# Ledger of designs, part 230: peptides against a protein of PDB entry 4Z5W

Target 1, 305 residues: chain A of PDB entry 4Z5W
Amino acid sequence: IPDVFLELNKLWYFSAQSNLFNGEMPRSLSNSRSISLLSLRNNTLSGQIYLNCSAMTNLTSLDLASNSFSGSIPSNLPNCLRLKTINFAKIKFIAQIPESFKNFQSLTSLSFSNSSIQNISSALEILQHCQNLKTLVLTLNFQKEELPSVPSLQFKNLKVLIIASCQLRGTVPQWLSNSPSLQLLDLSWNQLSGTIPPWLGSLNSLFYLDLSNNTFIGEIPHSLTSLQSLVSKENAVEEPSPDFPFFKKKNTNAGGLQYNQPSSFPPMIDLSYNSLNGSIWPEFGDLRQLHVLNLKNNNLSGNIP

## One batch from the design tools (peptide; made by RFdiffusion4, then SolubleMPNN)

Design b2_p29_7_s2 (from b2_p29_7, 19 letters changed)
Fold by OpenDDE base, seed 4:
Structure b2_p29_7_s2 (fold): chain B 305 residues (1-305), chain A 29 residues (1-29)
Amino acid sequence: as target 1 above (305 residues)
Amino acid sequence: GPPPGFITTVSDVAEEVKKKREELLKKLE
């Protein structure tokens, strides 16, 4: 990418995604005063990520996903006072979340999916201080770590939590009950154990629950048949969606499906590939908004209602 | 691999592996 952005003093949106750009991010771009949305996703950019937050006062959205950047996560990003959305998926950091992210009050959406992030305990302890954080994607990180169950963890405004495919140990953490606005929870493809907690059914906005491919035991909580978002069509509060799309991996297609907003996900309960026992509750029939109920590959018995 | 961005996983990979194993087991019987 040429170092010509100094002359582009009115550039508000720059998208150069899915190209073949290599080398480092141009210094003039890292100092752009005008840019609000920056996407360089799916290139071969390299070097350390550096943004001059004192200069980039209009930066609101940053997508650097699927690049060959190296080094640490930029600790100065919280100084970008208008920065709301960050997509750092598939950047191999091999790092912990910077302590400075405790001060990242502008942050609303964060993805580190498949970014070699380490120390989930530290990450969650830091990120809980981001009071405006609504979307957190940490899929394919923290390999074989333990999901912390510290009751003091609080994500009050969290709507989307995705921590899939981390081989995480532990149980469904009680601190998630402190996230009453949670709409989408994906903890699939871990090594989580214990029972599925009944308090999950108290999350009135939860329309998408994926706990598949874990080691959960016991009965399906009856409270899941009372998930309010799946019983009645609540007025979809037009909530600001993340600027970046979600992708759901499909087995048959390498590219997966793209979802531009969380509300585009089909209402789902996926508890498949566990060791759950007991019956399928007939009250699942009350979940009139439910599109997908996946209970396959468990130890369930009795009658199918 | 999954495309870049916010990603979820689906259990269908485990199903395919299971099906392949089941098919292999049936061939060995």
Scores: peptide ipSAE 0.355, ipTM 0.764, DockQ to the pose 0.071
Fold by OpenDDE base, seed 5:
Structure b2_p29_7_s2 (fold): chain B 305 residues (1-305), chain A 29 residues (1-29)
Amino acid sequence: as target 1 above (305 residues)
Amino acid sequence: GPPPGFITTVSDVAEEVKKKREELLKKLE
């Protein structure tokens, strides 16, 4: 990418995703005063990520996912006072979340999916201070760590939490009950154990629950048959979606589906591939908005209602 | 069948296409 962005003093949106750009980000781009949305996703860019936040005063969205950047996560990003969305997926950082992210008040959406992030405890302890954080994707990190269950963790405004395929140990964390606005939860493909907690059914906005491919035991909590978002068609609040799409990974060569917003996911309860026992509650029939109920590969018994 | 998939913000399809392009470029050098 040429170093010509100084001349482009009116450039608001720059998207050069899915190309073959290599080398470092141009210095003039890292100092752009005009740019609001920057996407360089799916290139071969390298070097250290550096943004001059004192210069980049209009930066609101940053997508650098699927590049060959190296080094640490830029600790100065919280100084980009208008920066709301960050996609750093598939960048091999081999790092912890910077402590400076405690001050990242502008942050609304963050993805580190498959970015070799370490120390989930520290990450959550830091990110809970981001008061405007609504979407958090931490899939394919923290390999074999323990999902912290510290009750003091609080993500008050969290709507989307995805921490899948981390081989995480532990239980469904109680601190999630402090997120009453949670709409989408994916904790699939971990080593989570214990019972599915009944308080999950109290999350009135929860329309997508994936706990599949874990080691959960016990009965399906009856409270899941009372999930308000699945009983009644509430007006889907058009919520500002992240500026980055979501993908459901498939184990087959069939391409994953792209979802441009969380609301594009079908209403779903997936508890498949666990060790759940007991019966299927007939009251699942009350979930009139439910599109997918996946209970396969468990130890369930009795009659199918 | 295999366990269901999980959600990411990375397109496996895009990554595969990228890899194939990179491999092709290396063959042309």
Scores: peptide ipSAE 0.485, ipTM 0.865, DockQ to the pose 0.678
Fold by OpenDDE base, seed 1:
Structure b2_p29_7_s2 (fold): chain B 305 residues (1-305), chain A 29 residues (1-29)
Amino acid sequence: as target 1 above (305 residues)
Amino acid sequence: GPPPGFITTVSDVAEEVKKKREELLKKLE
């Protein structure tokens, strides 16, 4: 990418996604006063990520995903006072989330999907201080760590939480009950154990629940048959609008499906590939908005209602 | 069958296309 952004003093939106750009980010770009939306996703950019937050005063969205950046997560990003959305997916940091992110009050949407992030306890302890955080994607990190169950953790405004495919141990954490606006939860492809907690059915905005491919035991909580978002359409799901798309990874060589918004996911309960027992509750028939109920590969018995 | 997929913000398709393009460029050099 040429170092010409100083002359582009009115450039508000720069998107150069899915090209063949290599090398480092131009210094003039890292110092752009005008850019609000920056997307360089899916290139071959390298080096350390550096943004001059004192210069980049209009920066609201940053998508650097799927590049060859290296080094640490930029600790100064919280100084970009208008920065709301960050997509750092598929950047191999091999790092912890910086402590400075406790002060990241502008942050609304964050993805570190497959970014070699370490120490989930520290990450969640830090990110809980981001009062405006609505979307958090931490898929494919924290390998073999334990999902913290510290009751003091609180994500009050969290709408989308995705921590899939981390080989996480532990149980469904009680602190998630402190997120009453949660709409989408994906904890699939972990090593989570214990029972599925009944309080999950109290999350009235939860329309998408994926606990598949874990080691959960016991009965399916009857409270899941009363998820209000799945009973009635009257619960207007406020759509979190991150400036990055979501993808459902397929286990087949077929490409994943793209979802531009969280609301584009079909209403779903997926509890498949666990060790759940007991019966399928007939009251799942009350979930008139439910599109997908996946209970396969469990130890369920009795009649199918 | 295989376990269901999980949600990410990485496009496997885009990554594959990128990889193929990178491989092609290396062959042209």
Scores: peptide ipSAE 0.501, ipTM 0.868, DockQ to the pose 0.703
Fold by OpenDDE base, seed 2:
Structure b2_p29_7_s2 (fold): chain B 305 residues (1-305), chain A 29 residues (1-29)
Amino acid sequence: as target 1 above (305 residues)
Amino acid sequence: GPPPGFITTVSDVAEEVKKKREELLKKLE
């Protein structure tokens, strides 16, 4: 990418996705005062990520996903006072989340999907301080770590939590009960154990629950038949979605289906590929908004309602 | 069949297309 952005003093959006740009990010771009949305996704950019946050006063969205950047996560990003959305997916950092992210008050949406992030306990302890954090995607990190169950963890404004395919151990953490606005939870493709907690049914905004491909035991909580978002059409307040799309990967080798907003996901309960026993509750029939109920590959018995 | 999929924020298809383009360009060089 040429170093000509100093002359582009009116440039508000720069999108150069899915090209073959290589080398480092131009210094003039890292110092742009005009840019609000920067996307360099799916290139071959390299070196360290550096942004002059004192200059980039209009920066609201940053997408650097699927590049060859290296080094640490930039610790100065919280100084970008208007930065809301960060997509650092598929950048191989091999790092922990910086402690400075405790001060990242502008942050609303963060993805580190498949970015070799380490230490989930530290990551969650840091990110809980982001008061405006609504979307957190940590898929394909923290391999074989334990999902912390510390009750003091609080994500009060969290709407979307995706921590899939990490081979995480532990149980469904009780601290999730402190996230009453949670709409989408994906903890699939882990090694989570224990029972599915009944308090999940108290999350009134939860319309998408994926606990598939874990080691859960016991009965399906009857409280899941009373999830309010699935009983009645709540007027989903169209809250601003993340500036990055989501992809539901069908299998390990297939491309994912694109979803531009969390609300575009079909209402779903997926508990498949566990060791759940007991009966299927007839009261699942009360979930009039439910599109997908997947209970396959369990130890369930009795009548199909 | 394999268990149902999970959610990410990247597309493997986009990466494969990119890799194929890079390989094609190297062959033209």
Scores: peptide ipSAE 0.401, ipTM 0.800, DockQ to the pose 0.715

Design b2_p29_7_s4 (from b2_p29_7, 17 letters changed)
Fold by OpenDDE base, seed 3:
Structure b2_p29_7_s4 (fold): chain B 305 residues (1-305), chain A 29 residues (1-29)
Amino acid sequence: as target 1 above (305 residues)
Amino acid sequence: SPPPGFITTVSDVAELVKEKKEELEKLKK
């Protein structure tokens, strides 16, 4: 990418995604005073990520996903006082979340999907201080770590939590009960164990639950049949989407489905591929907004309602 | 096979597809 952005004093949006750009990010772009939205996703950009947050006073969204950046996560990003959305998916940092992110009060949406992030305990301890954090994607990190269950963890404004495919150990953490606005929870493809906690059914905004491909035991909590967001349409909160897309792979041979917004996800309960026992509650029939109920490959018994 | 959890990039989908194909090919050998 040519280093010509100093002349573009009115540049508000720059998108050069899905090109063949290589080398480092242009320094003129890293110093742009006018830019609000920057996307360089799906290129071959390399080197260390550096942003001059003192200059980039209008920066609100940053998408650098699927690049060959290396080194540490930029610890100065909290100094970008308007920066709300960060997509660093598939940047292989091999790093921990910087301690400076405790001060990242502008942050609303963060993705580190497949970014070789380490130490989930430290990451969650840091990110809980981001009071405006609504969307957190940490899929394909923290390989074989333990999901912390520390009750003091608190994500008050969290709406979307995706920590899939980490081979995480532990249980469904009770600290998630401190997130009453949670709409989407994906903890699929881990090694989580224990029972599914009944308090999940008290998350009145929860419309998408994926606990599939774990080692959960016991009965399906009856409280899941009373999820208010799945009973009535009136509880569908339209919220601003993160500026980064979500992808779900439906089939092994199909491309991933792109979802631009959490609200674009079908209302779903997926508890498949566990060791759950007991009956299927007939009261799942009360979940009139539910599109997908997947209970396959468990130890369930009794009548199918 | 159950679909993997959510990812945020097209390239991650492509890699997960590739890895899964390679795993399936290894299981056939």
Scores: peptide ipSAE 0.023, ipTM 0.572, DockQ to the pose 0.195
Fold by OpenDDE base, seed 5:
Structure b2_p29_7_s4 (fold): chain B 305 residues (1-305), chain A 29 residues (1-29)
Amino acid sequence: as target 1 above (305 residues)
Amino acid sequence: SPPPGFITTVSDVAELVKEKKEELEKLKK
């Protein structure tokens, strides 16, 4: 990418995704005063990510996903006072979330999916201070760590939480009950154990629940038959979606179906590939908005209602 | 059947390369 962005003093949107760009980000781009949306996703860019936040005063969205960047996560990003959305997926950082992210008040959407992020405890302890954080994607990180269940963790405004395919140990964390606005939860493809907690059924906005491919035991909580978002067609609050798409992959090597916004996911309860027992509650018939109920590959018994 | 999928915010680059190759092969016909 040529170093000509100083001349482009009116450039608001720059998208150069899915090309063959290599080398480092141009210095003039890292100092752009005009740019609001920057997407360089799916290139071969390399070097350290550096953004001059004192210069980049209009930056609101940053997508650098699927590049060959190296080094640390830029600790100065919280100084980009208008920066709301960050997609750093598939950048091999081999790092922890910077402590400076405690001050990242502008942050609304963050993805580190498959970015070799370490220390989930520290990550969640830091990110809970981001009061405006609505979307958090941490899929394919924290390999074999324990999902912290510290009740003091609080994500009050969290709507989308995805921490899939981390081989995480532990249980469904109690601190999620502090997120009453949660709409989408994906904790699939982990090593989570214990019972599915009944308080999940109290998350009135939860329309998408994926706990599949874990080691959960016990009965399906009856409270899941009372998920308000699945009983009644509440007005889907058109919430500002992240500026990055989501992909539902069948496996690590399979093409992901693209979803441009969380609301594009079908209303779903997926508890498949666990060790759940007991009966299927007939009251699942009350979930009139439910599109997908997946209970396969469990130890369930009795009659199908 | 394989386990259900999980959500990410990136497509596999290998898939994108494959899709682009398939598109390129379709354009050569």
Scores: peptide ipSAE 0.401, ipTM 0.797, DockQ to the pose 0.413
Fold by OpenDDE base, seed 4:
Structure b2_p29_7_s4 (fold): chain B 305 residues (1-305), chain A 29 residues (1-29)
Amino acid sequence: as target 1 above (305 residues)
Amino acid sequence: SPPPGFITTVSDVAELVKEKKEELEKLKK
């Protein structure tokens, strides 16, 4: 990318995603005072990510995902006082979340999916201080670590939590009961054990629950049949703030892991590929908004309702 | 193989959450 952004003093939105850009991020772009939305996703950009947050006072969204950036996560990002959304998916940092992210009050959505992030305990301890954090995606990180169950962890405004495919050990963490606005929980493809906790059924906004491909035991909590979001249409899922660049583009051609984006976000309970026992509750029939109930590959018995 | 996790990017999450809202709004009409 040419270093010509100093002349573009009115540039509010720059999207150069899904191109063949290589080399480093241009210094003039890292110093842009006008830019609000920056997307360089799906390129071959390299080097260390550096943003001059003192200059980039209008930056609200940053998408650098699927690039060849290296080094540490930029610890100065919390100084970008308007920065709400960060997508760093598929950037191989091999790093921990910076301690400075405790001060990241503007942060509403964060993805580090498949970014070689380490130390989930530190990551969650840091990110819980982000009071405006609504969306957190940490899939394909923290390989074989233990999911912390520290009751003091609190994500009050969390709507979306995705920590799939980490081979995480532990149990469904009790601290998630402190997230009453949770709409989507994906903890699939881990090594989580114990029972599925009944308090999950108290998450009145939970439309999507994926606990599949774990080692859960015991019965399906009857409280899941009372998920208000799946019983009634009345729970208006508040719009995630308009700051999400809805890129409708079906990323068909990213040659690596074909993440099958579900063509729809169906209301779903997936408990498949566990060691759950007992009966299927007939009261799952009360979940009139439920599109997918996946209970396959368990030790369930009795009648199918 | 683990199914590729459905939601890997902030954009993917946003789209899914939007689609879900649009479905819920249609169901409220």
Scores: peptide ipSAE 0.028, ipTM 0.590, DockQ to the pose 0.081; fails the geometry check
Fold by OpenDDE base, seed 1:
Parts: structure tokens; sequence; C-alpha cells
Structure b2_p29_7_s4 (fold): chain B 305 residues (1-305), chain A 29 residues (1-29)
């Protein structure tokens, strides 16, 4: 990318996605005062990520996903006072989330999907201080760590939480009950154990629940048959609007399905590939908004209602 | 059948297309 952004003093939106750009980010771009939306995703950019937050005063969205950046997560990003959305997916940091992110009050949407992030306990302890955080994607990190169950963890405004495919141990953490606005939860492809907690059915905005491919035992909580977002359409799902799309990975060599918004996901309960027992509750028939109920590959018995 | 997929913010297709483009550009040099 040429170092010409000083001359582009009115440039508000720069998108150069899915090209063949290599080398480092131009210094003039890292110092752009005009840019609000920056997307360089799916290139071959390299070096250390550096943004001059004192210069980049209009920066609201940053998408650097699927690049060859190296080094540490930029600890100064919280100084970008208007920065709301960050997509750092598929950047191999091999790092912890910086402590400075406790002060990241502008942050609304964050993805580190497949970014070699370490120490989930520290990550969640830090990110809980981001009062405006609505979307958090931490898929494919924290390999073989334990999902913290510390009751003091609190994500009050969280709408979308995705921590899939981390090989995480532990149980469904009680601190998630402190997120009453949660709409989408994906904890699939972990090593989570214990029972599915009944309080999940009290999350009245939860329309998408994926606990598939874990080691959960016991019965399906009857409270899941009373998820209000799945009973009635009257619960207008407020859409978290991150400036980055979601992808549901397919286990086949075929590419994942793209979802531009969290609301584009079909209303779903996926508890498949666990060790759940007991019967399928007939009251799942009350979930008139439910599109997908996946209970396959469990130890369920009795009649199919 | 394999377990269902999980959600990411990375496009496997876009990555594969990028890799193929990079390979093609290397072959042209």
Amino acid sequence: as target 1 above (305 residues)
Amino acid sequence: SPPPGFITTVSDVAELVKEKKEELEKLKK
C-alpha cells in the first residue's frame, strides 16, 4: 500500500479487503486524521500493528483480520477514543489481552477469533471493564484452558458471546447469568462438563444457544422450553451491529456460511454431541420461533414428542 | 455425521482464495 494518505485528508472510509497487499501498514495511514472506517482484512500485511491514536481521532472501525501481522496487541488502542469495532481475527499474536483494555470504553465489538490469545481468565477480567462491549468473539483461542467460573465477572451489556473451539474445561459459568441482554451464546466445541444450568432459560433475549460438542451430562433443563425470545416475536431482538461479518464454520471443506448480522442466525438450540440423558420435553413445542433444535448424538431416551 | 460447525469472524473461503492468489502470483514470477 503506498504511503499517500497524508494527501487524502478527506478520506473517511478506506476498504482494501481481499487483495494482495503486503508489507507494513503505511505510516501515513497509521496517522490519518480523517479515516473513520479502516478495513484491510484478508491481505498479507506484516510487521507490528501500530496506530497513532492521537492522530487517528476519527477512527471508529478497524478490520485487520486475516493478515500476517506479528508482535503484541497494540496496548494504546484504548486511546483511540472513538474506536468501537475491532476485528483482529486470524492474526497470530501469541499474547494476552493488554491490561490497558480495562479502559476501552468506546469498544462495542471485539473479535480475536483464531488469534492465538492466551489466558482466558485475564482476558475476561480485563474485558468486563469495557462497559459498552456488546459483541465478544474469542473462538479458537485459550487452548486447553479452564473457563473461569468466578461469580464476580460481569458483562452487563453483552449481547453476543462466542467462545467456541477452545478446548476449554470447566462448566457453564454462573457469571453469564449477569448478562440479561445476551442474545447469542456459542460455547460449542469445548470440553465443558457438568449439567446445563437451568438459569440459561431465564435469558429472555437468548435466541441462539450453541452448547454442541462438549461433555455435558444430565437432563436438558426444562427452563429452556420457556425462552421468551423463542416463544414470542414480541421480544424485538435489538441487533448488535458489529462492522464485521460472522461465519459459521462447516466441518466440510466447503466454506462457512456468512452472516452479516447476528440477527441473521436462525433461532436455534443446539445441544448435540454431548452426554445428555432423559427425555425430550414436549414443551419444546411452545418455542414457536425456534427454527433449529439439534439434540443428536446424546443419551436421550423415551418418546419423541 | 461430524459435529456442527462453530461461529467465527474469519471466512475460510476468503482465506483459501487469498492463498490461491498468492500461489498464482508466485508462479508468475
Scores: peptide ipSAE 0.445, ipTM 0.829, DockQ to the pose 0.710; fails the geometry check

